# Peptides against a protein of PDB entry 3EFO, part 3

Target 1, 262 residues: chain A of PDB entry 3EFO
Amino acid sequence: SQLADLYKSCETDALINFFAKSAFKAVLHQPLKVIREILVNQTAHMLACYRKNCASPSAASQLILPDSMKVLPVYMNCLLKNCVLLSRPEISTDERAYQRQLVMTMGVADSQLFFYPQLLPIHTLDVKSTMLPAAVRCSESRLSEEGIFLLANGLHMFLWLGVSSPPELIQGIFNVPSFAHINTDMTLLPEVGNPYSQQLRMIMGIIQQKRPYSMKLTIVKQREQPEMVFRQFLVEDKGLYGGSSYVDFLCCVHKEICQLLN

## One batch from the design tools (peptide; made by RFdiffusion4, then SolubleMPNN)

Design b1_p28_2_s2
Fold by OpenDDE base, seed 4:
Structure b1_p28_2_s2 (fold): chain B 262 residues (1-262), chain A 28 residues (1-28)
Amino acid sequence: as target 1 above (262 residues)
Amino acid sequence: TSHVAIDMSKPREEIEKQVDAILDEALA
């Protein structure tokens, strides 16, 4: 089977790409509930097979994940919570259809980034370094009111600013004196020309590099209405319209694995 | 082949800590 073949190759990014395309194709002829159940079942089967055939004996209470798939459950949960499969009401039918079609054509790297965005703490930038700042997990818990974060998923780019973000950074990025003066209607950063601004632009360029689509930039201020759109990309968060936490998902998967092996 | 293990018999808080440790290492 295709699943068996993919299991042998055991790469999370490839698996998510496969599962996403399979699921999104199935949307056309199967109920969403069934599709989600199949995804959970397939995940459980894959991990059960590993536990049975590849892992040393361990207590039944242990969830065993091969190193290559140690983050598979998180990505799978992100897939399950995607608007295409969850059908969130805040997203239009056209948008869901659009996303479905895009994913169907995505490569492995693209789909990985799409389902789990890159979230970078821009406020920690070292203008002397050519390296990207270390990404943080896509959760509100990792944001800071004093911070500035760049989020990218291959289709959209967001610059999120905390209500208490440093005025000097705001000045450096936007050439305005304070948070209140930031115009969130802009889709391009101004050419301020200072080292910090240039570094940020460079980082944005790196993120855009090798992506098939030009990502539109959205400026988001914390506690303003448009922030709700941004929060939808914090994929580890449960959200307003359903979806399990990653821990809940793990518990579900573990239960199914135990049922398969016992 | 190397693997990671999450003890699912532990309280939820401890499970979360285990998961967070894995994710922090892998994603941060």
Scores: peptide ipSAE 0.666, ipTM 0.957, DockQ to the pose 0.677
Fold by OpenDDE base, seed 2:
Structure b1_p28_2_s2 (fold): chain B 262 residues (1-262), chain A 28 residues (1-28)
Amino acid sequence: as target 1 above (262 residues)
Amino acid sequence: TSHVAIDMSKPREEIEKQVDAILDEALA
């Protein structure tokens, strides 16, 4: 059907760009609560329409997601938990305004990265490979105390170090003997010159390429205060000041779909 | 049309497993 073809042609990144811009524009004229409700309703309506018109009959207990939108809910939940739509006390009004304005001008690729950051396990780097390490999901559950991770969302770049990060990697990256010796006030990595350092710098360069803004690097040690800021970018996790887990969000969406179709 | 299905009648842990499988395939 024509409608089925339409859903096949829809891409989550394009949809989230559209919804984000729509919502962020609405912030100027509507209460945040209403905007969030509208986003949930729109998500439910799209999925309800698919279930009704494009999918074969299934049990009411089944949440049906077209392949093109199978990750739309997670991105939508990330949007709902964004500081623009969900005010956080640690984020200034200026920062919210800044992010809102930036998103309004973002292309599809930019907004995708913004709402769902790239999280790379740097401790698994193969210095002989020219490929980027495979990204992991943006959740605390994917971090390791023994690991080193690079997070980037197009605006910020974080290098997160576990408390048990390998000393040899710390030496390779920072030219210091241990985790305790790392200076978190630095915004640039030293030019150590070994293969690991060069590989990391290359990766950072690749991530920075074709991005409209230069990402400032923040070094984050696990269990130190700045880690709290870093954790805000683990978008799959429940926010400290609001928002739902992805599963909770799905339950909410499913309930609304059922209400629409019954 | 190709789609994925999550059984929402299952316990939360099982729902999470279903979701994780989808997200792992799509995002990892």
Scores: peptide ipSAE 0.674, ipTM 0.958, DockQ to the pose 0.862
Fold by OpenDDE base, seed 3:
Structure b1_p28_2_s2 (fold): chain B 262 residues (1-262), chain A 28 residues (1-28)
Amino acid sequence: as target 1 above (262 residues)
Amino acid sequence: TSHVAIDMSKPREEIEKQVDAILDEALA
């Protein structure tokens, strides 16, 4: 059917790009609360339509997601929690305006990365391998005090260091003996020259080369004040300023779908 | 017309498990 074909052709990255731009445009003339409600409503309507017209019959308690949109809700939740749509006191008006403008010009790949950053466990790097480590989900639950993680969203790059990160890796990256000796004011990694350092730099280079904007590197130590900024990029986590958990969001969407179909 | 289904009648922890499985496969 035409509808079935439509849903098959829909891609989450394209949808989130569209929804983000439409919402960010609307910020200029509609209240944020209304914009968020519209986004949830649009999500529910789209999924309700699929359930009604494209999916096999299922119990009302089931939330049905087409394969092409199976991760749409998480991206939508990230959009809803973005500082442009959900104002955060720690984000200046200028910064919010800047981010809004940037997103308005982003392509599909750029916006996807922006709303859901890439988080790489670089402490697991095999210096003998040219393969990039597999990304982990953007949540504190995926961090480890013993780990070192690289986060990138196309605009910012963070190197997060656990309090118990291996001294040998610290030495390899920073050429200092311990976590305490790391200078977080630097925006460039030192040219240490060992295989691990070279591999990390290569990874950073690959990430940067795929993005239109130069990402400034911020080094973050766990439990230090600047980590608070880093944690804002862990988009799956419940925000401090009214962001719902993903499960809560799904419940909300499901409820609205049921209302539409009953 | 393939799809995934989340049973929303289950306890929260089970819903989270279902969601995590989907997200782990797609994002990790």
Scores: peptide ipSAE 0.674, ipTM 0.958, DockQ to the pose 0.853
Fold by OpenDDE base, seed 1:
Structure b1_p28_2_s2 (fold): chain B 262 residues (1-262), chain A 28 residues (1-28)
Amino acid sequence: as target 1 above (262 residues)
Amino acid sequence: TSHVAIDMSKPREEIEKQVDAILDEALA
């Protein structure tokens, strides 16, 4: 059917780009509460239409997601939790305006990375391989005190170090003897010259490729104050400003779908 | 058409498990 073909052709990255730009444009003319409600409603309507017209009959208790949109709710929830759409006094007007303007100019690939950052476990690097490590989910639950992670969202790059990160890797990256000796004020990694250092620099270079903005590197130590800023980029986690968990969001969407179809 | 299904009648922990499985496959 024409509808089935439509859903097959719909890509989550394109959809989130569209919804983000639409919502951020609407901020100038509509209350934030209304914009958030519209986004949830649009999500529910799209999924309800699929269930009604494209999917085989299923129990009402089942939430049905087409394969092309299986991660759309995640991105939508990230959009809803973005500072531009949150009415919180803790967020400066300047920051809100800045992010709004940036997103309005982003292409599909850029907005996807912006709303859901890439998080790489670089402590698992194989210096003999040219392959990038597999990304992990953007959640604190995927971090480890023994690990080192690189996060990038197209605008910022963070190197997060666990308190128990391997001293050998610390030496390899920073040329210092221990975690305590790492200088977090630096914005560039030292030219140590060993294979691990070179591999990390290569990975950072690959991530920077094809991005419109040069990402500044921030080094973050676990349990230090600057880590709080880093945690804000773990978009699957509950936000500092009261954003809903993904599961809560899914429950809300499911309820609305049921209301539309029953 | 291919789709994924989440049983929303299950306890929250089970829903989370289902969601995690989907997201792990798609995002990790």
Scores: peptide ipSAE 0.675, ipTM 0.958, DockQ to the pose 0.829

Design b1_p28_2_s3
Fold by OpenDDE base, seed 5:
Structure b1_p28_2_s3 (fold): chain B 262 residues (1-262), chain A 28 residues (1-28)
Amino acid sequence: as target 1 above (262 residues)
Amino acid sequence: TDHVALDMSLPREELEEQVDAILDEYLA
């Protein structure tokens, strides 16, 4: 059917870009609560329509997601938890306004990265490999005290260091003997010159290469104050200010779909 | 199939596992 073809042609990244821009435009004349409700409703309607018209009959207890939208709810939840739509005390009005304006100009690839950052386990780097390490889920559960992680969302870049990160890697990256000696006020990595340092810099360069904005680097030590800012970019985690977990969001969407189809 | 089905009646832990599998596939 024509409708089935439409769903097959849809791409999550394009949809999120559209919804984000629509929502961020609406911020100018609608309450945030209403905007969030509209986004949830739109998501539910899209999925309800698919279930009704495109999918084979299934149990009411099942949430049916088109292949093209299998991760749409994840991104939608990230959008809903974004500081532009969900006000956070630690984020100033000016910062929210700034981010809103930036997203309004973002392409599909940029907005995708913005709403769901890339999180890379740097401590697993093979200095002999030119491949980027596989990204992990943007959640604290994927961090380790023994690990070093690089996070990038197109605007910011964070190098997160666990309290028990390997001293040899610390020495390799920062040319200091221990975690305690790392200066988090640095916005640039030192040019240590060893293979590990060079590879890390290369990776950072690759990440930066096709981004329209120069990402500011922030060094984050676990359990220090700046880590709180870093944690806000772990978008799968439940927010402190009303953001739901992904599973909770799915339950909410499913409930609304059921209501639409009764 | 042209779709993914999540059984929302499953216990929370099992549902999370299914979700994780989808997200792992996406991010892998």
Scores: peptide ipSAE 0.586, ipTM 0.945, DockQ to the pose 0.871
Fold by OpenDDE base, seed 4:
Structure b1_p28_2_s3 (fold): chain B 262 residues (1-262), chain A 28 residues (1-28)
Amino acid sequence: as target 1 above (262 residues)
Amino acid sequence: TDHVALDMSLPREELEEQVDAILDEYLA
């Protein structure tokens, strides 16, 4: 059917770009709460329509996602939790305004990365490889106290260090003997010159080269106060200021779909 | 299949496993 073909042709990244720009435009004349509600409603309607018209019969307890939208909910949740739509005390008005303006001009690839960051386990780097490590899910559950992770969303870059990060890696990156000696006020990594440091810098460079904006580096130590800012980029997790976890969002969407169809 | 189905009636842990499978595939 024509409708079925439409869903097959949908691209999640394009949809999120569209919804983001629409929502961010609406910020100028609608309350944030209303905008978020509209986004959820639109998501539910799209999926309800698919279930009604394109999907084979299934139990009401099932959330049916077309293949083209299998990850739409996660990105939508990321959008809903963005500081432009969900105000956060740690984000200044100016910063929020700045991000809004940036997104309004972002292409599909940029907005996708912006809403769902790339999180890389750099503690597993193969210094002999030029390949980027495989990204992990943006959730605290994917972090390790023994690990070091690089997060980038096209605007910000974070280097997160677990409390039990290997001292040899700490020394390799920062040229200090231990985790406790790391200065988190730094915005640049030192030129240590060892293979690991060089590899990390190369990776950071590759990430930066793919983006139109210069990303400021923030060094984050686990269990320190600034880590809370970093955690806001773990977009699958429950937010501190009203943002839902991804699973909670799925439940919310499913409930709304059921209300629409039953 | 042309769609993915998540059983929302499952216990939280099992639901998370289903979600993980989908998202892990996407990120892989």
Scores: peptide ipSAE 0.594, ipTM 0.945, DockQ to the pose 0.852
Fold by OpenDDE base, seed 1:
Structure b1_p28_2_s3 (fold): chain B 262 residues (1-262), chain A 28 residues (1-28)
Amino acid sequence: as target 1 above (262 residues)
Amino acid sequence: TDHVALDMSLPREELEEQVDAILDEYLA
């Protein structure tokens, strides 16, 4: 059917870009609560339509996602938790306005990275390889106290260090003997000159080259106060200010779909 | 298959595992 073909041709990143711009435009004229409700309803309607018209009958307990939209709910939940749509006390009005304006001009690739950051376990780097390490899920559950992670969303870059991160890596990156000696006020990594440092700098350079904006580097130590800011970018986690976990969001969407089809 | 089906009646842990598998595939 024409409708089935339409769903096959849909791309999640394009849809999220569209929904984000529509929602961020609506912020000027509608309450945030209403905008969030509209987004959830649109998601439910889209998936309900697919289930009704494009999919074979299935048990009511099943949530059916087209392959082209298999991760759409993830990004939608990220959008719903964004500081533009869900106000947070720690985010200034100016910062919210700035982010809103930026997203309004973002292309599909930029908005995708903005809403779901890239999180790289750099403690696993092979200094002999030129390939980027495989990204991990943007959740605290994927962090390790023994690990070092690089997070980038196109606007910000964070280097997160676990409290038990390897001293040899700390020495390699910062040229200091221990975790306690790392200066988190630095916005640039020192040019230590060893293979690991060079590899990390190369990776950071590759990430930056793909983005239109210069990303400021923030060094974050686990369990220090600035880590709270970093945690806001772990978009799969439950938000502190009304955001849901992804699984909870799926349950909510499923419930609405059932209501639409019954 | 041209779709993914999640059994929402499963225990929370099992549902999370299924979700994790989907998202892991996306990130790979």
Scores: peptide ipSAE 0.586, ipTM 0.944, DockQ to the pose 0.856
Fold by OpenDDE base, seed 2:
Structure b1_p28_2_s3 (fold): chain B 262 residues (1-262), chain A 28 residues (1-28)
Amino acid sequence: as target 1 above (262 residues)
Amino acid sequence: TDHVALDMSLPREELEEQVDAILDEYLA
């Protein structure tokens, strides 16, 4: 059917770009709560329409996602939890305004990265490899106290260090003997010159490539105050200020779809 | 198949596993 073909041709990244710009424009004249409700409704309606018109009958307990939209809910949830739509005390009015303006001009690739950051396990780096480490899911469950992770969303870059991160890696990156000696006030990594340091710098360079803005680097130690800011970029997790986990959001969407379809 | 189905009646842990499989595939 024509409708089925439409869903097949739809791309999640393009949809999120559209929804983000629409929502961020609406911030100027509608309450944030209303905007968030509209986004959820639109998501539910799109999926309900597919279930009704394009999918074979299935149990009411099933959430049916077109292949083209199989990850739409996660991105939508990220959008809903963005500081522009969900105010957070740690985010200034100026920062919110800035992010709103930036997103309004973002292309599909930029907005995709912005809403769902890249999270790389740096502690697993193979200095002999020219490839980036495989990204992991943006969730605390994928972090480890023994690990070092690099997070980037096109605007910000974080280097997160577990409390038990390997001293040899700390020495390699920061040229200090231990976790306790790391200065989190720095915004640049020292040029230590060893293979690991060079590899990390290369990775950071690759991430920065093709991005329109220079990403500020923030060093984050686990269990220190700045970690709370970092955790807000773990977009699959429940937020501190009303944002739901991805699974919780799926449940919400499913419930609304069921209501739409009786 | 042209779609993915998540069984929302599953226990939380099993549902998360299904979700993980989808998202892992996307990120792979």
Scores: peptide ipSAE 0.590, ipTM 0.945, DockQ to the pose 0.878

## One batch from the design tools (peptide; made by RFdiffusion4, then SolubleMPNN)

Design b2_p8_7_s4
Fold by OpenDDE base, seed 4:
Structure b2_p8_7_s4 (fold): chain B 262 residues (1-262), chain A 8 residues (1-8)
Amino acid sequence: as target 1 above (262 residues)
Amino acid sequence: SDVLIDMP
């Protein structure tokens, strides 16, 4: 059917870009609560329509996503959790305005990365490979105390180090003997010159490549205060300011779909 | 194909 074809051809990244810009425009004249509700409703309606008209029958207890929209909910949740749409006094007007303006001018690729960061397990790097490591889901559950992760969202870059990150990697990256010796005030990695360091720098360069903004690097140690900032970018987790986890959001969407269809 | 997620 035409409708089925439409869903198959849907580009979620473009859709999120559209929703983001629409919502961020709306904040100027509509309450945030209303905007959030609209976004959730739109998500639910799209998926309800699919379930009703396109999807094969499935148990009511199952959420059905067309393949083209398999990441729509997670991105939508990220959008909903963006500071522009959050009604929190802790978020400054300037920050809200800044991010709003940024997104309003972002292309599809930029907004995709912005809302859902790349989280790369750097500790798994193959120094002989030019390929980027496979990104992991942006959740604390995907981190490991033994790991080192690079997170980038097009605006910020974080290098997160687990408390038990390998000393040899620490030495390779920072030229210091241990986790405790890492200076988190650094915004640039030292020129250590070993293959691992070079590979990491190359990866960082690739990530930075063709991005409209220069990403400042922040070194983050697990269990230190700055990690809280880093964790805000683990977008699938519960937000610091009350935003839902991805799982909770899925439940919410599913519930609304059921309400629409029953 | 569709993605099916079991909801609690």
Scores: peptide ipSAE 0.637, ipTM 0.970, DockQ to the pose 0.900
Fold by OpenDDE base, seed 2:
Structure b2_p8_7_s4 (fold): chain B 262 residues (1-262), chain A 8 residues (1-8)
Amino acid sequence: as target 1 above (262 residues)
Amino acid sequence: SDVLIDMP
């Protein structure tokens, strides 16, 4: 059917970009609560329509996503959890204004990365490979105390170090003997010159390439204060300011779909 | 193909 073809050709990243800009424009004239409700409603309606008209029959207890929109919910949740759409006193008006303006000028690729960061397991690097490590989902559940992860959202870059990260990697990256010796005040990695260091720098360079802004590097040690800031970018987890986890959001969307169809 | 997610 034509409708099925439409869903098949859907570009979720473009859709999220559109929804983000539309929502952020609406902030000036509509209550935040209404905007959030509209976004959830739109998500539910799109998926309900698919379930009704395009999808093969499935159990009511199952959420059905077309392949083209398999990441729509997670991005939508990220959008909903953005400070621009949250009314929290902890977030300054200036910060909201800043992020609003940023997103309003973002292209599709920029907004995709902005809302859902790349989280790369650096500790798994193959120095002989020219490929980037496979990104993991942005959740605490994907972190490891023994791991080192690079997170980037186009504006910020974080290098997260687990408390039990391998000393050999620490030595390779920072030229220090242990986790405790890492200086988190630095915003640049030392030029150690070994293959691992070079590979990491290359990866960072690739991530930075063709991005409109120079990403500031923040080195984060697990269980130190700055980790709290880092964890805010684990967008699939529960938000600090009342945002839902991805799982909770899926549940919410599913319930609304069921209500629409039954 | 569709992605199916089991919901509670």
Scores: peptide ipSAE 0.639, ipTM 0.970, DockQ to the pose 0.901
Fold by OpenDDE base, seed 3:
Structure b2_p8_7_s4 (fold): chain B 262 residues (1-262), chain A 8 residues (1-8)
Amino acid sequence: as target 1 above (262 residues)
Amino acid sequence: SDVLIDMP
């Protein structure tokens, strides 16, 4: 059907960009609660329509996502959890204004990365490979105490170090003997010159390539206070200011779909 | 193909 073809050809990243800009424009004239409700409603309606008209029959207890929209819910949840749409007093007006303006000028690729960061397990790097490591889902569950991860969202870059990160990698990256010796106040990695360091720098360069803003690097040690800032970018987890985890959001959307169809 | 997720 024509409708099925439309879903197959759907560009989710473009939709997210559209919804983001529309919502961020609407904040000037509509209550935040209403805007959030509209976004959830739109998500549910789109998926309900697919279930009703395009999808093969499935159990009511299952959420059905077309392949083209498999990441739509997670991005929508990220949008909903953005400070611009949150009605929490802890978020300053200046921060809201700043992020609003940023997103209003972002292209499709920019907004995609902004709402859902790249999280790369750099402790798994093959120094002989020119390929980037596969990104993992932005959740604490994907981190490991033995791991080192690079996170980037187009505006910020973080290097997260587990408390049990391999000393050889620490030395390779920072030229220090242990985790405890790492200076987290640095914003630049030293040019150690070994293959691992070079590969990491290459990856960072690729990530920075063609991005509209220069990403400052923040070094984060696990279990130190600054890690809290990093954790805010683990967007699939529960938000600091009352935002839902991705799992909870899926449940919410599913319930609304069921209400629409049953 | 579609993605199916089991909901609680």
Scores: peptide ipSAE 0.639, ipTM 0.970, DockQ to the pose 0.900
Fold by OpenDDE base, seed 5:
Formats: structure tokens, sequence, C-alpha cells
Structure b2_p8_7_s4 (fold): chain B 262 residues (1-262), chain A 8 residues (1-8)
């Protein structure tokens, strides 16, 4: 069907960009609550339509996503959790305005990365391999106390270190003997010169490549104060300011779809 | 193919 073809041709990243810009424009004229509702409704309607007209029959307890939109909900939730759309007093007007303007100028690729960061387990790096580590889901559940992770969203770059990060990696990256010796005030990695350090720097370079903004590096130790900032970018988790986890959002969307179809 | 997610 024509409708099925439409869904197959859907470009989620483009949709998210469109929704983001539309929503952020609407902020000037509509209440945030209404905007959020519209976004959720649009998501639900699109998926409800698919379920009704295109998808193979499935249990009502299952959420059906077309392949082309398999990541639409997670990105939509990220959009909904963006400070621009949150009506929290803790978020300054200036911050909202800033991020609003940023997104309004972002292309499709930029907005995609902005809303859903790359989270790379760099502790898994093989210095003998040219393969980059595969990104993991942006959730605390994917972190490990023994791990070291690089997070980037096009604007910020974080190097997160678990409290039990391998000393050899710490030495390799920072040239210090232990986790405790890492200086988190630095915004640049030392040029240690070993293969691991070089590879990490290369990865960082690749991530930075073709991004419109230079990402400042923030080194984050697990369980230290700056980790709170880092955790805000774990977008699949519950937001600091009341935003839903991805799982909760899926439930919400599913519920609304069911309401639309029943 | 479609992605199916079991909802609680």
Amino acid sequence: as target 1 above (262 residues)
Amino acid sequence: SDVLIDMP
C-alpha cells in the first residue's frame, strides 16, 4: 500500500529534526504542556496508524514499531526531555533560549547526535584493531564501575571513569597510578604517547570531526559531583527534572496508541 | 521487519 511505502521511506532523523524545530518554534506561542502533548500525540498517532493499517497483527500488549521508526520513540523522548520543553524552575530561561537557538540551526545529523549522544565503551579498545568501539545505549545500566566511557553529543564530550577503572588504562590515559590521582579539572588529555592514549585521542578526533562546535572535554569520576552533569546525558534514564525514562515513555506511547485504536 | 516490544 501507499501508506506502507510511506512508512518504509520514513527518515526518523529528519522527523526528529522537524519535530524539534517545530516544537521549539511553538514554545514562543504555546504552553509547554501543550507542545509536549502534541509531540506525544503525533508519535502515538503515527504508530497507531501503522499498527492499524500496515503492521502485521500482534498482541495488544506489544508495541509495534516499523523498522524505519524503531528509534523514533527514544529520540522523541529525548526531545521531550530537553530543557527547552521542560517547565521546571531549575532550568533558567537563558539555558532554554540557548539550546533552543542551537537546535533551530542544527541539521539532521547534528540534531540526532544532540538528542541522543554517542556513548562509547573505550575500556574495550583494542590498540591492535582499527575498529571503533560500538556505541552503547545511553543509560546508567550500560555503565560499569570497571569501565571507562566516552560520551559526546556534538556539544559536549565527557570521559567517564568508573571507580574501579583498570589502573593500567588510567595509567595509559592519564599517566597517573590510580583513579584517585586523576585530575578532573583538566579539559585535555595528556599526551602520554602510548598506543592506547593515541587511539583514544584518535577516537575523540573522529567524533569531533564534522561537528560544527568544538566539544569541550570534561573528565568525570564516578560518584563525584560532576557525574551529575554527565548523567543528564544518559537520556534513556529518568531525567533529572522529571523526564521519563525511555521505558516509561514507551509505556506511555503504547497506552495512548491503545486508546486511539480501542 | 517490525520491531515488537513487550509492554508490561
Scores: peptide ipSAE 0.642, ipTM 0.970, DockQ to the pose 0.897

